# Peptides against a protein of PDB entry 5FRP: the designs that were tried, part 138

Target 1, 225 residues: chain A of PDB entry 5FRP
Amino acid sequence: VEWTESIPQIIATREDISKELNQALAKTFIDSDPRVRRTSVMIFNKVPVTEIWKNITNKAIYTSLLHLAREKHKEVRELCINTMAKFYSNSLNEIERTYQNKEIWEIIDTIPSTLYNLYYINDLNINEQVDSVIFEYLLPFEPDNDKRVHRLLTVLSHFDKKAFTSFFAFNARQIKISFAISKYIDFSKFLNNQESMSSSQGPIVMNKYNQTLQWLASGLSDSTK

## One batch from the design tools (peptide; made by RFdiffusion4, then SolubleMPNN)

Design b2_p23_1_s4
Fold by OpenDDE base, seed 4:
Structure b2_p23_1_s4 (fold): chain B 225 residues (1-225), chain A 23 residues (1-23)
Amino acid sequence: as target 1 above (225 residues)
Amino acid sequence: EPLTQIEEFNKIVEELEKKAEEE
């Protein structure tokens, strides 16, 4: 009998905490101070995905999270991009689709499109970060063919036209990079062979090697920025 | 004050983490 009386208090306490959290986060995600916005994003990064879905019920908070991907403050933007990608992946793996969470899923399902649309900003640092989170969280390596296909279809199913365009452009770029790396390896092997270097083809291969290196270097973000 | 908000959020995060560990 005593445990039954404690249940409403526990539920009430949980509801109160949830309400306070939702009210606070709705404000802090749009705060003028980048430090406050950063701290807000960190909640999604530190708290388990199941607890986030359970306690954060205001859809405006999720929308605000996605909007921070385009903010001016570099540190907050970078944190947000990583956080939303990871959150998307964790949600797909751990959260069931129900009638109750449908409205939140409608927002979360736009994360892939939101990320791919960042390519249109034409910023090298942003492009590299988007490439990284796509590889790590959106379309990770999956040995199971059925799971891999299902994930791909899930990601693509909510794309807008711009996201599809950037997706194909990204794939084309990856193919080119892979090809360039393969050539680089071949050239390196050739250059390490002294007999090949002394041949009439030596200077030609060296020139192609240098061109390949320059192309690769131009595609990589300046690590100094 | 931004610092007060940060402290409040840290407390909330700690509480949520604790709850997650107890489940």
Scores: peptide ipSAE 0.030, ipTM 0.614, DockQ to the pose 0.013
Fold by OpenDDE base, seed 5:
Structure b2_p23_1_s4 (fold): chain B 225 residues (1-225), chain A 23 residues (1-23)
Amino acid sequence: as target 1 above (225 residues)
Amino acid sequence: EPLTQIEEFNKIVEELEKKAEEE
């Protein structure tokens, strides 16, 4: 009985918190001080996704979060990119699609496109970060084929044309890297065999090995900086 | 003003985290 009487107060408190948070965040996401903007982004990173969806109902806040992916301040931008990718993944895993949250989902579903569009900035640091968050959050390793395909389809279903182009380019690059690594391993095995090195094929394989390494170095150098 | 806002946000975050743990 006492527990039931406290429920309205708890609900009221939650509504109050939600209102205050929404009002504050709507302003702080566009604040001139990068520290304030950073703090705003950190809310999405620290607070459980379920609580974010429950308490942040103003669409403008989510739109502002996505906009910070192109933030001039490097630290804020980097934080935002990581945060929005993680938030997207967590939302897909933990938040059900309902009629009530449809409008927010319409914004959240644009996160993949927003991220893939960052490749067009042609900044190596941004590209590396986007690669990282795609691998970690957008298209993570999933051993279950059905889940993996479902995630992929979900991500792709809201792509614009530019995002698709970036996606295919990225995927093609990953395939090439994987192939190159496989060849590197094969070459390494070959080179460890003295008989093979002494053969007429030895110099040819060595040359191919070096070319592969150079290619990997040029491609991965973009990932290691 | 910015510091005050940061403090307020931290409080909100803590409250939301606490609620999430109780749920």
Scores: peptide ipSAE 0.028, ipTM 0.630, DockQ to the pose 0.012
Fold by OpenDDE base, seed 3:
Structure b2_p23_1_s4 (fold): chain B 225 residues (1-225), chain A 23 residues (1-23)
Amino acid sequence: as target 1 above (225 residues)
Amino acid sequence: EPLTQIEEFNKIVEELEKKAEEE
């Protein structure tokens, strides 16, 4: 795909920009060259979410973005997974739901399910990345209980059965991690107490501590397999 | 052709970023 017009010439009117951008992106997202596809994804990463929603109105572009999560090209796939998760979070925070943008929201609301379904590929690297973006963008730390619950319900509202299954499995891992961290803290406190270290329990606790450290260091996703 | 497209996309991104800053 080659653009025939220079960007300055295209930027005559906002409407013209939107039209040309949509036409170009619809093609470049499915281009045979991974570099072109990568560049397409980068637009969603670099441009503010509000401007994306204003200027990209072709729903097929958003659908194409989501499909790149299963791209064979590793760099493009990884970029896409991170980008779509971030875009989802930013959209929830900054974009209002209106009648005009309803069709786009219907696609964007499937991002959580799309991400959780990647666990079924059974690739360690993909799993780790999905875990990361879930913690960072989909279900970030939120001290306000109402907001936290609302976000959770929003994320779950469009899950298919497979997404729910993977979600529950993920939660099980989180519980295990939380438990391990709690024990690590307890062991650390014990080991820092000289009296406790001199006791008959000292060597036992030390062994458990080392096991916990090894588990944590082995990678959270790898160790839970 | 692909390199030309990349350059053009970069220009688009820059323009959109500029517009966002002006709003």
Scores: peptide ipSAE 0.027, ipTM 0.602, DockQ to the pose 0.012
Fold by OpenDDE base, seed 1:
Structure b2_p23_1_s4 (fold): chain B 225 residues (1-225), chain A 23 residues (1-23)
Amino acid sequence: as target 1 above (225 residues)
Amino acid sequence: EPLTQIEEFNKIVEELEKKAEEE
């Protein structure tokens, strides 16, 4: 009986904390000081995803988080991009879809589109960061084919047209890189065989190898400019 | 005003972290 009396107080305390948190965060995410905005984003990194979903119930806070991906302040923007990608991944893994959290999920499900749309800014640093978080958090390496496909379909199911376009462009690039790497390996094996080098095909393979290396180098250099 | 808000947030984060550890 005594424990039952403590439950309302705990619930009340939780409600009070939640109210204060939501009120404060709604303001601080849009604060003019980048340090305040940074601190607001860090909450999503410091607090477990389950507790975030439980305590942050104001959808405007999540919307504000996503908007910071286009923040002018570099440090805040970079932090936000990493944070939102990680938060998306953790949410997919740990948070069930319920009627109560449907409105929040509608926002969270737009994170992939939000990230892929950053490619249109045409900033090299942003592109590199987006590439990184896609491979680390959105579409992580998964040896199980069914799980990998399911994750992919989940990500794609909420894409807008612009995100799809970016996705296809990115995948096309990856396919080309993968193909080039495979050729590089094959050529390297060929070149390491002295008998093959002395053959009539030696000069032809060497030329193709050099072209492949040049292409790879140019692609990497363009990614660093 | 902003610094005060940061301090308040830190307190909230600490409380949420503590609750997460207890659960």
Scores: peptide ipSAE 0.030, ipTM 0.616, DockQ to the pose 0.012

Design b2_p23_2_s1 (from b2_p23_2, 11 letters changed)
Fold by OpenDDE base, seed 2:
Structure b2_p23_2_s1 (fold): chain B 225 residues (1-225), chain A 23 residues (1-23)
Amino acid sequence: as target 1 above (225 residues)
Amino acid sequence: KELEELKKLEEEMKKLEEELYSL
């Protein structure tokens, strides 16, 4: 009998601990020290997605995570971008949508838009990172057509207007890059052929090769920054 | 001082991570 009577108190205590933990975590994400913010973001990388969803119930934590994608501190920002993209993908794969978690899902569903909106910052390093996380986490290679389409529709279903615009621009850019690479290869093959190089087209192709190379290089981030 | 503060923070965050696993 005494044991049974203690159970409600234990449950209450655990709930209190959970609430306190959530409140403490929420504060760390908005701490003025970038080291604190970094460490907080790392929780999402270290803890399994299922445990995150189960134990982190304060929506402010998720909102704060998304906001860090635009923070000034480079290391924290980069970590955040990778983290939220991965977390989004893992959530789609492992977390069921329920009535109880709908408010959190409403936030998580904005991650794709949040990421695509980063293109408007016009920073080459950020653009490269966004490109990377899109292919790695948001829209990964999927040989199953139905799964691929479903993922795409899920990603697009919560886009704002700006995200759609950047999405289309991104796709157009990728097509152009692919075309440029193909031309680069063709030009390289041509220039490696002695007979072709000796032809009247040799100098012309060399010029086009250099232009193509320059164009491709201009789209890359500066690794020294 | 900064190093000590960082160590304390790391310990605190480790504790929080462990709590997340235990809940």
Scores: peptide ipSAE 0.089, ipTM 0.590, DockQ to the pose 0.011
Fold by OpenDDE base, seed 3:
Structure b2_p23_2_s1 (fold): chain B 225 residues (1-225), chain A 23 residues (1-23)
Amino acid sequence: as target 1 above (225 residues)
Amino acid sequence: KELEELKKLEEEMKKLEEELYSL
């Protein structure tokens, strides 16, 4: 009987602990020390997605996570971008949409838009990272057509106008890159053939090869910066 | 002093993570 009477207190205590934990965690995301913010972001990487959804109930935490994608501290920003993309993908795969978690989903569903909006910063390093997380987490390779389409529609369903614009621009760029790579390969094969190099087309192909390389290189960030 | 404060903060964050797992 005594243990039964303690159950409500335990439940209340757990709820209180959970609330206190959420409040404490919310503060860490806005801490002035980037190391604290980094550690906070890492929670989303270390803790299983199901446990995060269960235990992190303060929507402000999720909102704060998304805001860190634009923070000035490079390391924290980069970590945040990777983390939120992965978290989005894991959430889509593992978390059911319910009435109870609707408010959190409303925030999480903005992650794709948040990421695509980063293209407007016009930073090559950010662009490369966004490209990477899109391919890895947002729109991963999926051989099943129905699943692929469903994922695509899910990603696009909460886009703002700017995100849509970025999305189309990104796709167009990818097509161009793919074409350029294809040409690079073709030109490389041509140049590796001695007979072809000795032909009248040799110098022309060499020039096109160099132009293609230059174009491809121009889209890459300086790794030394 | 700053290093000690940082270590303390890291320990607190670690405890917080552990609490999240125990929930």
Scores: peptide ipSAE 0.078, ipTM 0.576, DockQ to the pose 0.011
Fold by OpenDDE base, seed 5:
Structure b2_p23_2_s1 (fold): chain B 225 residues (1-225), chain A 23 residues (1-23)
Amino acid sequence: as target 1 above (225 residues)
Amino acid sequence: KELEELKKLEEEMKKLEEELYSL
């Protein structure tokens, strides 16, 4: 009986602690030190998604996380992009939509748009990273057709106009890349055949091979930079 | 001094992570 009487006080205390924690955490996301911002982002990677949703109730934290996708500090930005994509995927898989978390979901649902809008920066490194997180987290391979379609519709349902445009451009590019790779393979096989190389088509295929390689290379970031 | 401040911050963030797990 005595423990029951203490429950309201405990709940109140925990709520207060939670509020203070949220306020403190919100400040760290806008700290001038990139290391602080990095550590703050890492919370979303280290803590289970269910616990984050339960305990991080300040919407400003989520908004701030999304803003870090355009962070000046490269390492923090890259970490943030990966983190927010993963967090989005985990949230879709593990977090139910309720009346209580509606406001947070309104922010989280903008993550796909936020990511696709990064293509407009026209940075090859950023583009490559966005490509990566789309395939890994936003639109991963899903053998179940219903789940795959549902995920796609969920992602698209909150797109802004710019995100839609970039989405279609991205898909078109991927189709072209896949085609180019296929041709690269075909040309390589042809060039590895001595009889084919000695034919009148040899020089033509060599030229096409080189053009294909150049095209593929132009779309890829330099890993050394 | 900067290293000490960073260590302090890391410790604080670790505590915050632990608190998030405990809630």
Scores: peptide ipSAE 0.095, ipTM 0.595, DockQ to the pose 0.011
Fold by OpenDDE base, seed 4:
Structure b2_p23_2_s1 (fold): chain B 225 residues (1-225), chain A 23 residues (1-23)
Amino acid sequence: as target 1 above (225 residues)
Amino acid sequence: KELEELKKLEEEMKKLEEELYSL
């Protein structure tokens, strides 16, 4: 753990990390101690993306990072998911594609697929986290249509079949959620009107309101877990 | 199995939509 904690400083100060150090770092990602794995992931958060790309040349490190998205240890997994999504976004923004970094990009380009494939785990907490990182990092809000489309195409261009399926399901869900929220608002307005509530439609709307709330709530994870 | 779960979710969403439109 202590050794791993020193790595960010080393990366920040040295332009060339030895092969041996890269190999040692690679081992920390598969260490039996979750704290070591956590610290290893944190390197990607503490070190600028440009420095990581420059100094971390062992592809196994990046591959191992992606594998931690399915880590059994919740804290490590959650950290990893956020980290890889952010790293992906930062890489797209700051790292040019060159012949020298092609092999690393081949791995990094699989991050979107890796994340979307997490939906198949059928865990509400994971789903919520994936949703969050998609909106924050993978497909962030972009008012420029061309940039938004370009980002979208970039993300989709490396999808496997499962990721595509998940992507479409995700978007379908978002549409349905949006629709449900809209209806919730409409029903709420209706229910707040005394004349409307006294009408024959009052009980019907109340029922639909409750159904809408139930549906929305069912898609949310237990915050206590 | 995982794909089936996603399909079930889609079906549930469709049902909700139908119920909301029946209003």
Scores: peptide ipSAE 0.017, ipTM 0.455, DockQ to the pose 0.083; fails the geometry check

Design b2_p23_2_s3 (from b2_p23_2, 10 letters changed)
Fold by OpenDDE base, seed 5:
Structure b2_p23_2_s3 (fold): chain B 225 residues (1-225), chain A 23 residues (1-23)
Amino acid sequence: as target 1 above (225 residues)
Amino acid sequence: DELEELEKLKEEMEELKKKLYSL
């Protein structure tokens, strides 16, 4: 049966291609030219996650990808941050955990920590980007409570101490903002009631409303600076 | 098709490297 003899050659060719690809990528991810590094990162964006996991088996490539989150070159860094967050999310959704891919998962599972640790750089642009990718990819809106909780637990399960600290700080900020917005809405409702405005409490509520607006404006301005 | 895309990207990267190092 002649077709059976061709299968090993095809598999061997595929393995050879995979090996060559992995060797090439391992080099290009650490290339001195940022354009080469950028192109390397783009592979993770252009190729389906399932094919990446199948064909990129060298753990050094994944480690190098994560390292580019702290890249000096802004464009490469920004691309990397977005890419790794998206790749993490896609991997969680589409890739099964097996014994064979365990070592790669051990690296991929550190992506959330890697991203949260970027807050300690204290760069406003980086912070904004990290915020964005957290909401878009790491902890996206999920209407299913079980899935949402599972995702959250998955993200948190591999946090280092610094990442936890950043996470709680971020959540605390969100809670404060949400609370302020809620108060703003309540005040707005109160102010729309003319009877309430004519009451002795009207001026007091107006003052609190103005203070809340100022606080929100200041907080938002500080976050945008 | 997906493997072909990976190979294409690999080739593009290698070509880019060659061009960059020849500069």
Scores: peptide ipSAE 0.051, ipTM 0.644, DockQ to the pose 0.010
Fold by OpenDDE base, seed 2:
Structure b2_p23_2_s3 (fold): chain B 225 residues (1-225), chain A 23 residues (1-23)
Amino acid sequence: as target 1 above (225 residues)
Amino acid sequence: DELEELEKLKEEMEELKKKLYSL
């Protein structure tokens, strides 16, 4: 009987701790000291994505995280950009969309647009970082066509007009390369299958394979310039 | 373990805040 009475207290204490944590974090994300803001961002890097979604329920924290992508302090900004991109990718992979987390997802779904909009700042260092995180986290190499298309559509589905423009201007080439590589892999698998090579499709696939190789070679040569 | 990490980070943030306001 005594243990049953302790459970509500523990739950209440845990809820209180969670509330206090959320309130504290909301303040630290907007603290005047960049070191405090940096430490706040690091929570999203050090804590598993599933635990972040469970314990950080204040939408203001996520909004504040996104705003730090345009912060004046270079170190905090760079950390935020990397953290945001990684968190987005991990969330897509591990967090289910529910009614309860809908409001948070509405914010998280704007991360791709937030990142692509950074190209308009016209800073070379920022551009390089955005390119890097897009390739690593937002639109990583995916050999599975269905998964790749699904990820791409997910990323694009919440783009604003500016993000679309930036996407086509800066990353269209990367997307094309990714698709070409995927096709190359598929063609290579097909060509390695003797039954497929003996089929009527064999010569057609071989031709497409050669075209893909030529395109890839041309694209890679331009990147080395 | 994951909750422990969150608690540690909270403590670090609080300590950092205290240090900053004592300046």
Scores: peptide ipSAE 0.043, ipTM 0.631, DockQ to the pose 0.011
Fold by OpenDDE base, seed 1:
Structure b2_p23_2_s3 (fold): chain B 225 residues (1-225), chain A 23 residues (1-23)
Amino acid sequence: as target 1 above (225 residues)
Amino acid sequence: DELEELEKLKEEMEELKKKLYSL
């Protein structure tokens, strides 16, 4: 009974904490000092994604986070790029889409476009970082074909025209390679099953396996030149 | 524990702001 009476106070305290936090963060993300901005970005790295979504409700904070990807201060920019990519991936995995969080999701769904648009800056260090976060967080290797396709479609569904162009120029080949590797694994499993090899489908699968191997070999050789 | 971490980070930011504006 005493626990039930404390719940409203705890909720009220949480609301007050949330309001104060949101007000403070809205200011710190646009602070003139890079150290203050860095500390603000670090919140999204140190706090679990579920708690961020629960406690940070001001959409302007998320917009400001994404804007820092083009910041002049190198350290803050690099931190922001890594942070927002990771945050996007974690959000897709752990946060459900609801009516209440729709406005925040509308901003978060622009992270892939924001990242791919960084290729137009034509900076080698930025390009390398974007490549890294794409493979690590946006489009990670996934052995399950359905999950991999679903993730890809999710990422592409909110692309602007420039992001699509960058995607096809830099990453479309890598996605194809990933799919080919997945097929190779499936074929290898099939070929290791003696019952499947003796079936009418055996020769067909073997032919597809060989074609996939040849394609992979040719693609990998071109990337090393 | 997660709320405590958020509060701690908020305090760190406010302290940093105060230090920066006092300069």
Scores: peptide ipSAE 0.051, ipTM 0.639, DockQ to the pose 0.010
Fold by OpenDDE base, seed 4:
Parts: C-alpha cells; sequence; structure tokens
Structure b2_p23_2_s3 (fold): chain B 225 residues (1-225), chain A 23 residues (1-23)
C-alpha cells in the first residue's frame, strides 16, 4: 500500500518510469489486498492522463484496470468503473493516436464495451453506476452535433456484440432522439436564413428537415404508448 | 414487441452509421 501510494508522486516528478516500476505496478493491480488494488486504480485518478500514457507503458496494467471493473470488492469496483470511464474520456480528448501507443489504445478502446457488458451482471448498483459514467464520461452531453456524433461513433466502433445489444437497449433511443433534435435545430436555423433557402441546398435541407420531423413525430408517438 | 423495436432501432442505427460515414 505505502509503495503504491508513492507512485503518483513518482510519476508526476519523473518523466520516465522504469520498466521495473511498470512491472511492480502491474503486480499491485492484481494484489490480493483490495487496498493495494484500490490505490493502484487511484493512480489513474491522481496522475494526469498525459503522464499516465507517457509513463505507464506496460499494457498489462491497462488490462488489469479493465478487469477490476468486475472486482468483487465493491469499493474497488466502483472506483475502477469511474476511473476507467474518466480515463477513457480524457484519453480521447488529450491523447493522440500514434504508432507507439497503438497497443495501449487497443485496450483503452475496449473500455466502452467493458462498461456496457457490466449490464449483464444484472446488478442494480452496477447498472446505475454504468449509467452514470456513460452520461458523464463516455457519451457526455455535447452541444456540437459533429463532436457528439464523432464521439458516439468512436464509442460504437469498438463495441462487441453484447455491448451493442446493451447500448441499443438502454441508450440508443435516447441518443437518436438527441441527434434528431440537434438536426432539427440546425435545419431550423438554416431554413430561417433566407439566403440559405435560396441556395441550391435549400430543397435538400428542407427534405432532410421533413424527414427529421417525421422521425421525431414517430418517436414521440411511441413514447406515449 | 420490445425485441422488434430493438431490432428496428439497430437497423436504424446501422443506416445512420452508414450515412454518417458517407459524409
Amino acid sequence: as target 1 above (225 residues)
Amino acid sequence: DELEELEKLKEEMEELKKKLYSL
């Protein structure tokens, strides 16, 4: 525990963590003591994402982090779920995909699936937590439609079959509605611009607008049943 | 009915995905 608690400070102060340190950290993530595991997870909370990516190069650590999402120890599990979701979001926002970090990204890209797969545990507390982290970190509210779509596509692009199923069951409808509303707003703005309406794109946008309205209308009617 | 709705939603999402990738 004590050693693990020092790791964030070490990472913050040293640009390069030795292979040995990475190996040691990998061990702490699978330590029999839940306190050690907890502290290990906390490293991802205490250390900036950029520093983690720079210094934590052992892929086993990331894999182990993901495994802790199914940890029996409630506190560790809950912490892990929050941590991995946040880490995923921060990574998407701050870490570029390079050849050097490809292997780690391959693991990190499975975080959404890992989280959505937790729904199959059929634990209400876990479900609530997953819902929370999805809303907060995975698919946060984004007013920019393009960014929102991009994030959504990024998340979906790495889903396994089970994750897709869960996604569709819990979130897909809401997301679609959100997108439709956003499009509606955009189209409405466009249509309100007379210059835009007079353009060659006017009829195209109008058609899309009508389609969106129809879709929204159909969706709303189903929600009232 | 829920399953059918889910399948429809899945199809719609796939179509949407295709449309989004074509943009």
Scores: peptide ipSAE 0.000, ipTM 0.256, DockQ to the pose 0.153

